# Ledger of designs, part 136: peptides against a protein of PDB entry 2Q3Z

Target 1, 272 residues: chain A of PDB entry 2Q3Z
Amino acid sequence: YVLTQQGFIYQGSAKFIKNIPWNFGQFEDGILDICLILLDVNPKFLKNAGRDCSRRSSPVYVGRVVSGMVNCNDDQGVLLGRWDNNYGDGVSPMSWIGSVDILRRWKNHGCQRVKYGQCWVFAAVACTVLRCLGIPTRVVTNYNSAHDQNSNLLIEYFRNEFGEIQGDKSEMIWNFHCWVESWMTRPDLQPGYEGWQALDPTPQEKSEGTYCCGPVPVRAIKEGDLSTKYDAPFVFAEVNADVVDWIQQDDGSVHKSINRSLIVGLKISTKS
Target 2, 254 residues: chain A of PDB entry 2Q3Z as posed
Amino acid sequence: YVLTQQGFIYQGSAKFIKNIPWNFGQFQDGILDICLILLDVNPKFLKNAGRDCSRRSSPVYVGRVGSGMVNCNDDQGVLLGRWDNNYGDGVSPMSWIGSVDILRRWKNHGCQRVKYGQCWVFAAVACTVLRCLGIPTRVVTNYNSAHDSNLLIEYFRNSEMIWNFHCWVESWMTRPDLQPGYEGWQALDPTPQEKSEGTYCCGPVPVRAIKEGDLSTKYDAPFVFAEVNADVVDWIQKSINRSLIVGLKISTKS

## One batch from the design tools (peptide; made by RFdiffusion4, then SolubleMPNN)

Design b2_p22_3_s2 (from b2_p22_3, 11 letters changed)
Fold by OpenDDE base, seed 1:
Structure b2_p22_3_s2 (fold): chain B 272 residues (1-272), chain A 22 residues (1-22)
Amino acid sequence: as target 1 above (272 residues)
Amino acid sequence: MLVDPAKNLYALQRPIGSEITL
């Protein structure tokens, strides 16, 4: 994982899986220096450099910092996300072929946010940075990935009597979503939670006031231990949320229906 | 580069059931 510079990222849908080649390029010239700059411009370093540096020996701490700094939300992070198909004032997320150009652009423009990314771009850049810092990391794709906004482990749709969705779809299921898994020990948890940890650099929800996610043990998600830091309920919902339709009737009554046609979660881990 | 609209549909992250009005 750490030594692999070329790989594939899975995209598409559960019914039609695609992949794209990606250059992670963690050993290309200047990339390590850029990863160190990323650490040195993080809000925790700017607040207290000595405290931040003392914690960089922890892959848990570094993973969480990288998750927050790959997106430009709340900080001088690398990428601005955009999903509305209007990319004319930047680079289309689909135009990227590797992490190296993104990181170089960010650094060369004075750590100004790069336009634009979507989930696989965020995940790929995070993978590059974490590998560069010596943390074994892989990109993960989850098909039918839920985005639970209220931490109730449900995707809720409000519908009228005709089955039409009412209001803005706040909660949604993505066709696919990408994040990373990093291999690390968890001395901050009970024994047995070492191994793969999920980290999500896509700015979906705030964790402790910052757009970051994880690390959370993949084992905790598998076993349903939602008390495990960090962000276990959110990551659990991405792969296991139930879908509920709230159907309003003409009389003002509301009927709850479980939508069994929308199956959340089909996770694929990359080998490279 | 004219990105093939069909390729765009498979590469872009989008909500399930959202018709991307191309």
Scores: peptide ipSAE 0.338, ipTM 0.764, DockQ to the pose 0.407
Fold by OpenDDE base, seed 2:
Structure b2_p22_3_s2 (fold): chain B 272 residues (1-272), chain A 22 residues (1-22)
Amino acid sequence: as target 1 above (272 residues)
Amino acid sequence: MLVDPAKNLYALQRPIGSEITL
């Protein structure tokens, strides 16, 4: 998990699983220095360097900082996400073959955001940074990954009488989503939550005012302990949300239907 | 029917059943 510099990232869909090779490159020249710069430009360091540095011994703290700094939302983070297929003013997310070029570009351009990333790019860069900082980390892919925006553990679609989706599609299910799991103790939680912790660097929802997610114990998600910091309800929903269709009839009545054809969550962890 | 965009574009992250990209 720390030593492996090359691996595979899973993509596609639950029915059509694909993978790409990825060079994490955490031991390549200058990468550690870039990871340290990433910590030194984070908002918490800029606000109070002494306090930030004093907390860098905590993988919980560092993991949360890294999840926020891999995306450029709210800070001088590494990657700008884009999903609209308009990549002409940057690099297509599909063109990346490793984290090293991304991190070097970020540093070489004065910590300006690199264009562009999608979930696996964010996850892969986070994996590189966390491994570089000595935190055992792996990339995880979840197929049919839910994005719950209102913390109700549901993905809600509004439909007309013909089943056509109406309104905004703010809540969604991704064909796949990638994040990372990092191994750490959780002295900030009750006993038994040590081990794999989910961290998500893709800017989906704000946590404590920043686009970051986790760390949350994988065990807590498995057991349904939604009280566990950080972001347990959101991560739980990614893998377990129910899908509800609100069907509007011609008379203006609304019928609630559970969509059983869309099964949220099929998580695959890399074993390397 | 919700179309799985991943069928043909397996490398891209896409909302299921939506052509609206974030």
Scores: peptide ipSAE 0.302, ipTM 0.749, DockQ to the pose 0.258
Fold by OpenDDE base, seed 5:
Structure b2_p22_3_s2 (fold): chain B 272 residues (1-272), chain A 22 residues (1-22)
Amino acid sequence: as target 1 above (272 residues)
Amino acid sequence: MLVDPAKNLYALQRPIGSEITL
């Protein structure tokens, strides 16, 4: 998990799993220096350098900082996300073959955001940075990944009597989503939550005012302990949300139906 | 870079049952 520089990232859909080779390159020349620059431009360092540096011995603290800094939302982070298939003013997310070129571009352009990333690019860059900082990390792919926007652990669709979706689709299920899991102790939690922690660098929802997610114990998600910091309800919903159809009739009546055809959450973890 | 349009659709993150929109 720390020593491997080459790997695979899973993409596609639950029915049609695809993988791509990826060069993480955490030991390539200058990459450690770039990871240290990433820490030195984070908002917490800029606010209070001494306090930030004193906390860098905590993988919990560092993991949360990296989750926020891999995206360029709210800060001088590495990547700008784009999903509209218009990449003409940058690099298509599908063109990247490794994290090294992305990190070098970011640093060489004065920590300007690199265009463009999607979930696997965010996850792969986070994996490189965390491994470079000595934190055992792997990329995870979740098929049929829910994005719960209202924190009710549901994905809700409004439909007419013909089953057609009505209104603007706010909530969604991704064909796939990627994040990272990092191995760390959790001295800030009750005993038993050491081990793999989920971290998500893709800017989906704000956590404590910043586009970041985690770390949250994988065990807490598995056991349904939603009180566990950080962001347990959101990560739980990504892998376990129920899909609900609100079927509206012409008479104004509404029927609630559980959509059993959309099964949320098929998680694949990469092996070291 | 993926050249096959069908392969491109499988590589891109997108909402299920929707066009690529975020």
Scores: peptide ipSAE 0.325, ipTM 0.759, DockQ to the pose 0.390
Fold by OpenDDE base, seed 3:
Structure b2_p22_3_s2 (fold): chain B 272 residues (1-272), chain A 22 residues (1-22)
Amino acid sequence: as target 1 above (272 residues)
Amino acid sequence: MLVDPAKNLYALQRPIGSEITL
């Protein structure tokens, strides 16, 4: 989790699990320096350097900063996400074989966003940075991963009388999604929430005004403690959301139906 | 048989049930 520089990332679907090799490279030359630059360009440092630096001994604080800084949303972060299959002005997310090239490109271009990433690229870069900073971290893949946008723990589809989905599919279920789990103590929480903490660097929802997610205790998610900071309802929904169909009839009536065919959440943790 | 759209595009993250109009 700290010493392993090479590993695998799981992709595909719940029915067709695939993996790719990935070079995390946290001990390669200059990577630590790049991780420190990442901390020094974060919005909290720019606002108050002394306060930011005083908090860098906390893996909770650092984890949350890294979650925000691996994506370029709202800051000078590392990666720009793209999901429309149009990568001609950058590098296809599928072309990356490791975190080192991404981090070097980011630094060498004056901390300009690297094009492009998807969830596993974000997760892998976050994993590299966190490991480099001495935080035990692993990449996690969740199949049928829900993206709840309204914090109601549901994925809601609006359908016409023919069962066709209507309107903007704002809420969705990903075929797979990747994030990281980091091992840390949680002195900011009640006792018993030490251990694996989920962090999501993919820009999905804003947390306290920034595209970041976590850390949240994996235990809290497992036990359904949605009051636990940070972002417990969102991470809980990724792995446990129920799917609801709102079926509109010709008479204008709407019927609520629980979709039992769509099962959210199948989490696989990497062993590397 | 609903062909799992992920069978051919296993590397890309995509919404379930989105017909990827290629």
Scores: peptide ipSAE 0.329, ipTM 0.760, DockQ to the pose 0.265

Design b2_p22_3_s3 (from b2_p22_3, 11 letters changed)
Fold by OpenDDE base, seed 5:
Structure b2_p22_3_s3 (fold): chain B 272 residues (1-272), chain A 22 residues (1-22)
Amino acid sequence: as target 1 above (272 residues)
Amino acid sequence: MLVNPEDNLYAIQKPIGEEITL
């Protein structure tokens, strides 16, 4: 988890699982220096360098900073996300084969955001950075990954009497989503939450005003402890949300139906 | 790099049930 520089990332769908090779390259020349630059340009350092540096011994603190800094939302972060298939002014997310080129491009262009990433690219770069900083980390893929936008642990679709989705889809289920799990102690929590912690660098929802997510104990998610910081309800929903169809009739009546055909969450962790 | 267009279909993150125009 710290020493392996090459691995695989899972993609595709629950029915058609695919993987790609990825070079994490955490020990390649200059990569550690770039990871330190990433810490030195984070908003917390810019606000109070002494306080930020004093907290860098905490993998909880560093993990949360890295999850925010791998995306360029709200800061001088590494990657700009794009999902509309319009990549002509940058690099297609599908073209990347490793984290090293991305990090070098970011640094060499004055910490300008690199175009473009999707979930596995964000996760892979975060994995590289966290490993560089001595935090055991792995990439995780979740198939049928829910994105709950209103924190109700539901994915809600509005449908007409024919089952056609009406209006703009606000909430969604991804075919797959990637994030990272990092091994750390949690002295900021009650005993028993040490171990794997979920961190998500893909800009999905704001946490405490910043596009970041976690760390949250994987144990807390498994046990349904939604009070556990950070972002337990959101991460729980990614793997456990219920899907609800609101079926609208011409007479204005609406009835609720649980969609049992869409099963949220099939998590695969890498062993490399 | 993904060379096969079919491979691109499965590599792209997308909402479930939406078609991707390649």
Scores: peptide ipSAE 0.273, ipTM 0.745, DockQ to the pose 0.435
Fold by OpenDDE base, seed 3:
Structure b2_p22_3_s3 (fold): chain B 272 residues (1-272), chain A 22 residues (1-22)
Amino acid sequence: as target 1 above (272 residues)
Amino acid sequence: MLVNPEDNLYAIQKPIGEEITL
């Protein structure tokens, strides 16, 4: 994984899997320097440089920092997300073909946020940075990916008596979502949670006050151990949430129904 | 810019059930 500079990212839907070629370019000239700058502008470094630097030997610590710094939320991070099809003041997320141009633009503009990214762009840049820092990393795609906002492991829709969705959808299911998995030991956890760790750089939910996610052991998600740091319930919900319809009748009564037609989670890993 | 309409349908991250506006 660390040595692969070219790869594919999976997109599309569960029924129609698409891929795009992507240049990760972790060994291209100047990319390591940019990754080090990314670490040196992170909020933890700015707060206490000595403490931050002392922790950079930990892939757990670095992974969590990178997850937060790939997005520009809350910090001087790399990418601004946008999903409304209005990209005229930047670059369309669909126009990127690699991580190198994004990282170079970020650095060359004084660490200003690059416009724009969506999930696969965030994941790909995180993958580049982590690989550059010597952490084995792969991009993963999850089809029918749930975004649980209230940490109840459910996607809840409110419907009228006709089955029409009412109000703003606070919770949602993405057609697809991308994040990364990194290989590391977990000395901060009980034995057995070494291996692949999920990290999500797309700014979906705050973790301990910052838009970041993970690292969380893939094993913990598979086994349903939601007590493991970091963000196990959120990542679990992305791949395993149940969909619930709250059906309101004209008389004001509400009926709870499990929606079995919406199946959450079909995860695939990139093989390089 | 995705030139192929089919590519546009499957390249954009969107909520399930929402129409893809090209």
Scores: peptide ipSAE 0.267, ipTM 0.740, DockQ to the pose 0.416
Fold by OpenDDE base, seed 2:
Structure b2_p22_3_s3 (fold): chain B 272 residues (1-272), chain A 22 residues (1-22)
Amino acid sequence: as target 1 above (272 residues)
Amino acid sequence: MLVNPEDNLYAIQKPIGEEITL
């Protein structure tokens, strides 16, 4: 997990699983230095350098900082996300073959955000950074990954009487989503939550005012303990949300229907 | 590198049920 520089990232869909090779490159020249720069430009460092540095011994703290800094939302982070297929003013997310070029571009352009990333790019860069910092980390892919925006553990679709989706989908299910799992102790939690922790650097929802997610114990998600910090309800929903259809009738009545055809969550963890 | 359009369909993150017209 720390030593592997090349690996695979899973993509596609639950029915059509694909993988791509990825160069994490955590031991390539200058990459560790770039990871340290990433820490030194984070909002917490800029606010209070001494306090930030004193907390860098905590993988929990560092993991959360990295989750926020891999995306450029709210800070001088590494990557700008884009999903609309308009990449002409940057690099297509699909063109990246490793984390090294991304990190070097970010540094060489004065910590200017790199265009562009999608979930696997964010996850892969986070994996590189965390590995550089000595935190055992792997990329994880979840198929049919839910994005719950209102923390109700549901994905809600509004439909007309014919079953056609009405309005803009605020909540959605991704064909796949990637994040990272990092191995760490959790002295800030009750005993038994050491081990793999989910961290998500893709800017989906704000946590404590910043686009970041985790760390949250994978065990807590499996056991349904949504009280565990950080962001347990959101991560739980990614893998376990129920899908609900709100069907509006001609008379203005609304019927709630559980959509059992959409099964949220099929998580694949890499072994390397 | 011209990424094969077919390879792109499986590589792109997208909402389920939405066809990304490449």
Scores: peptide ipSAE 0.264, ipTM 0.742, DockQ to the pose 0.429
Fold by OpenDDE base, seed 4:
Parts: C-alpha cells; structure tokens; sequence
Structure b2_p22_3_s3 (fold): chain B 272 residues (1-272), chain A 22 residues (1-22)
C-alpha cells in the first residue's frame, strides 16, 4: 500500500465492472517535493504555519488536509472536477493514466488547478500523495454510490404518478464513486477504530466549511457508528443509504415507497 | 492515449439512470 507504484482502479457499473491501470508513482522523481508543496500551500499552513506543521505528525490531520487539497475547491488544490462532458479547455478525466503527470502539471503551473478530474482521478492523486507521506493508502470503488445531500441517510426521489423523477435531482446515486482508505491509528477516538479510514477527496460536500471528507473509520461505517468523526453520516450513506420514492398523485397526495430495486453500495477495495 | 470511446462510456462517473450524451 505504500510501496506499490502501479495498480488498478475499478470503474464502470455494478453490472459492468471494469478496471484501468494507474501509475501512482509516489516514488518518482520530484513527487515527494510536490506533496510537500501541497502541504505548504494548504489554507491551514497559510493561516498558521507553526500550528499546521506541528500537526503534520498526525495522519488524521494530514489525511484531512490532503482530502481537501486534492480538489481545488476553496484552495490552491490540485484538480478541478467536471462531469458535464465538456473538457475541451483541459484534459479529459478519462485521459489520465497516472498521478505523476497531474501533480507535475499542478506544480509546474504555479499550483494552478489541473483540468479535469472525476472521482477516480481525485482518489488516485490522493492515494499518491498519502503514500508519499508514508500513509498506507488504497483506492476504493463503490458501485451504486449514494450522494446524500441532506444527511438523512436517504436518497429521496420525488416522482409523479407516472414514476418520472421530478425536481432538481440534487440527491443521486453514482454508477460508481472512488475514494481512498488509509491505514492509521485514531487516538482522537475511542479504542478500536484504528485501521482503515475512509477519505474522500472528491468535492461532494463540505466538512467543517471545506470540501474534504474523513478520515472516518471503516469499522465505524460497518457498525453504524455515525457519531464518529469525521463525516460518518455522509460516508455511511454512500454505502448504505436507503432509496425512497415520494410519489405524488394527481390528487396531491404523496405516497412514500421504499425503492428496493436500487441497492446502494458495492464496495471494492484495491489490493495494489 | 486516446481512450476507446466504448471504454469511455464505462469510465465516466454519472448518476444512475442518466445516459451520457457523448
């Protein structure tokens, strides 16, 4: 998890799983230096360098910083996300084959955001950075990954009487989503939450005002301990949300139906 | 590398039930 520089990232859908090779390249020339630059341009460092540096011994702290800095939301982060198939002014997310080129481009252009990323690109870059910093990390793919926006652990679809989805479709289920899991102790939590921690660098929701997510113990998610910092409800929902259809009838009545055909969450962890 | 267009269909993150208009 630290030593492997090449691996696979799972993509596609639950029915059509595919993988791509990815060069994480955490030991390639200059990559560690770029990771250190990433830390030195983070908002917490810029606000109070001494405090930030004093906390860099904590993989919990560093993981959270990295999850925020891999995306360019709110800071000088690495990647700009885009999902609208309009990539003409940058690089298509599908064109990347490794983290090294992304990180080098970011640094070489004065820490300007690299266009563009989607979830696996964010996850892969985060994986590279965390590995560079000595944190064992793997990319995780979750098929039928829920994005709960209102923290109710539900994906709610509003439907008309014909079953057509109405409204802004703010809540959604991704065909797949990627994040990372990092191995660390959690001295900030009760005993037993050491081990794999989920971190999500894709800018989905703000955590404490920043587009970052985690670390949250994978164990806490499995056990349903939603009080566990950080962002347990959100990560839990990604893998366990129930889908509810609110069906509006012509008479204005609303019927609540549990959609059992949409099963959220099929997590695959990479070994390399 | 030019990714095979067919590979692109499965590589893109999208909401379930939405067709990607390439």
Amino acid sequence: as target 1 above (272 residues)
Amino acid sequence: MLVNPEDNLYAIQKPIGEEITL
Scores: peptide ipSAE 0.257, ipTM 0.738, DockQ to the pose 0.446

Design b2_p22_3_s4 (from b2_p22_3, 14 letters changed)
Fold by OpenDDE base, seed 3:
Structure b2_p22_3_s4 (fold): chain B 272 residues (1-272), chain A 22 residues (1-22)
Amino acid sequence: as target 1 above (272 residues)
Amino acid sequence: AFIDPNENLYALQVPIGSEITL
């Protein structure tokens, strides 16, 4: 989890699992320096360098900073996400074979965002950075991954009388989603929450005003402790959300139906 | 779970039930 430079990332769907090889390359030349630059351009450093630096001994703090800085939302972060299949002005997310080229491009272009990433690219770059900083980290794939936007632990679809989805599909379930889990102590929490912590660098929802997510104890998610910082309800929903259909009839009546055919969450962890 | 027979179609992150246009 720290020493492995090459591994696999899981993609595809719950029914058809795919993997790709990935070069994390955390020990390649100049990568550590780039990771340090990433820390030195983060908004917290720019606001108060002394305070930021004093907190870099905390993997909790660093993990949260990295989660925010791997995406370019709200800051000079590494990657711009794109999901519309229009990648002509950059590099297709599918073209990346490792984190090293991404990080080098970012640094060499004056910390300008690299085009483009999707979830596994964000996760892989975060994994590289965290490993480079000495934090044991693995990429995780969750199939049928929910994106809860209103923190109600539900994915809600509005449907007409014919079952057709109406309105903006703001809430959705991804075929797969990737994030990272990092091993750390949690002195900022009650005892027993040390171990694997989920961190999500894909810009999905804002946490305390920034597109970042976690760290949250994997144990807290498993046990349903949604009060645990950071972002426990969101991460819980990714793996456990229920799906609800709101069916509007022609008379204007609305019926709530639990969709039992859509099962959220099938998490697998990489062994590399 | 089966190995994805189509390496290209399922590489992208997409909403479930969405058609992937390559």
Scores: peptide ipSAE 0.353, ipTM 0.765, DockQ to the pose 0.315
Fold by OpenDDE base, seed 2:
Structure b2_p22_3_s4 (fold): chain B 272 residues (1-272), chain A 22 residues (1-22)
Amino acid sequence: as target 1 above (272 residues)
Amino acid sequence: AFIDPNENLYALQVPIGSEITL
């Protein structure tokens, strides 16, 4: 998990699982230095360098910083996400074959955001950085991954009487989503939550005012302990949200229907 | 050309039930 520089990332859909080779390259020349720069340009360091540095011994703290800094939202982070298939002013997310070029481009352009990433690119860069910092980390793919925006553990669709989706799809289910799991102790939690922790660097929802997510114990998600910091409800929803259709009738009445055809969550962890 | 994300053979992350232009 720390030593492997090459691996595979799972993509596609639950019905059609795909994978791509990825060079994490955490031991390539200059990558450690770039990871340290990433820490030194984070908002917490800029606000209070001494306090930030004093907390870098905590993988919980560092993991949370990295999840925020891999995306360029709210800070001088590494990657700009884009999902509209318009990549002409940058690099298509599909063109990346490893984390090294991304990190080098970021540094070489004065810590300017690299265009563009999607979930697996964010996850892969986070995996590289965390491994480089000595935190055992793996990329995880979740098929039919929910993005809950209102913290109700539901994905809600509004439909007309014919079943056609109405309005904006604010809440959505991705065909797949990638994040990372990192191995760490959790001295900040009750006993038993050591082990794999989910961290999500893709900018989906704000946590404590920053586009970051986790660390949250995988065990807490499995057991449904939504009180566990950080971001347990959001990560729980990604893998276990219920889908609800609100069907509006011609008379203006609304009927609630549980959509049993859309099953959220099929998580695959890499074993390397 | 549009592809259904549920049968997407490509690497793109897309919302389920949407169509993307290839």
Scores: peptide ipSAE 0.339, ipTM 0.752, DockQ to the pose 0.273
Fold by OpenDDE base, seed 4:
Structure b2_p22_3_s4 (fold): chain B 272 residues (1-272), chain A 22 residues (1-22)
Amino acid sequence: as target 1 above (272 residues)
Amino acid sequence: AFIDPNENLYALQVPIGSEITL
């Protein structure tokens, strides 16, 4: 989880699982220096360098910083996400074969955001950075990954009387989503939550005002402890949300139906 | 280093049930 520089990232869909090779390259020349620059340009450092530096011994703190800094939302972060299939002014997310080129581009252009990333690119870069910083980390892919935007642990579809989805989807299920799991102790939590912690660098929802997510104990998610810092409800929903159809009837009434055909969450770790 | 995007034409992250148009 720290020593391996090459691996695979799972993509595709639940029905058609794919993988791509990825060069994490955490030991390549200059990569550690870039990771340190990433820390030195984070908003918390810029606000109070001494306080930020004093907290860098905490993998919890560092993990959360990295989660925020891998995306360029709200800061001088590494990657700009794009999902509209218009990549002409940058690099297609599919073109990347490793984290090294992304990080080098970021640094070489004065910490200017690199165009473009999607979930696996964010996750892979985060994995590289965290490994560079000595935090055991793996990429995780979740098929049928829910994005709960209203914090109710549901994916809600509004449907007409014919079952057709109406309007813009406020919530969605991704065909796949990638994030990272990092191994760390959680002295900030009750005993028993040491181990794998989920961190999500893809800018999906704000956590404490910043596009970051986690760390949250994988155990807490598995056990349904949604009170656990950080972002347990959101991560729980990614892998466990129920799907609800709100079906409008001819009389204008709305019927709530549990959609049992859409099963959220099929998590695969790239490493066991 | 980059790979040919055409190798992964259907590997984009998209909402489930969405068609991928590149």
Scores: peptide ipSAE 0.362, ipTM 0.747, DockQ to the pose 0.521
Fold by OpenDDE base, seed 5:
Structure b2_p22_3_s4 (fold): chain B 272 residues (1-272), chain A 22 residues (1-22)
Amino acid sequence: as target 1 above (272 residues)
Amino acid sequence: AFIDPNENLYALQVPIGSEITL
């Protein structure tokens, strides 16, 4: 999980699983220096350098910083996300074959955001950075990944009597979503939550005012302990949300139906 | 590395049920 520089990332859909080769390149020349620059431009360092540096011995702290800094939301982070299929003013997310070129571009252009990334690109760059910093990390793919926007652990669709979705689709299920899991102790939690921790660098929801997510113990998600910091309800919903259809009739009546055809969450962890 | 256009349909992150127009 630290030593492997080449790997695969899973993409596609639950029915049609695809993978791509990826060069993480955490030991390539200059990559460690770029990872240190990433830490030195983070908002917490800029606010109080001494406090930030004193906390860099904590993989919990560093993991959360990296989660926020891999995206360019709120800070001088690495990647700008784009999902509208218009990449003409940058690089298509599908064109990347490794993290090294992305990190070098970011640094060489004065820490300007690199265009463009999607979930697997964010996850792969985070994986490179965390491995470079000595934190065992793997990329994870979740098929039928829910994005709960209102923190109710549901994906809700409004439908007419014909089953057609009505209104603006605020909540969604991704065909796939990628994040990382990092191995660390959790001295900030009750005993038993050491091990794999989920971290999500894709800017989806704000956590404590910043587009970051985790670390949250994979065990807590598995056991349904939503009180566990950080962001347990959000990560839980990604893999376990129920889908609900609100069927509206012409008479104004509304019927609640559980959609059993949309099964949220099929997680695949990359093997080292 | 150029990805085959047919492979591109499964490479992008999209909402379930959305058609990917390449």
Scores: peptide ipSAE 0.361, ipTM 0.756, DockQ to the pose 0.446

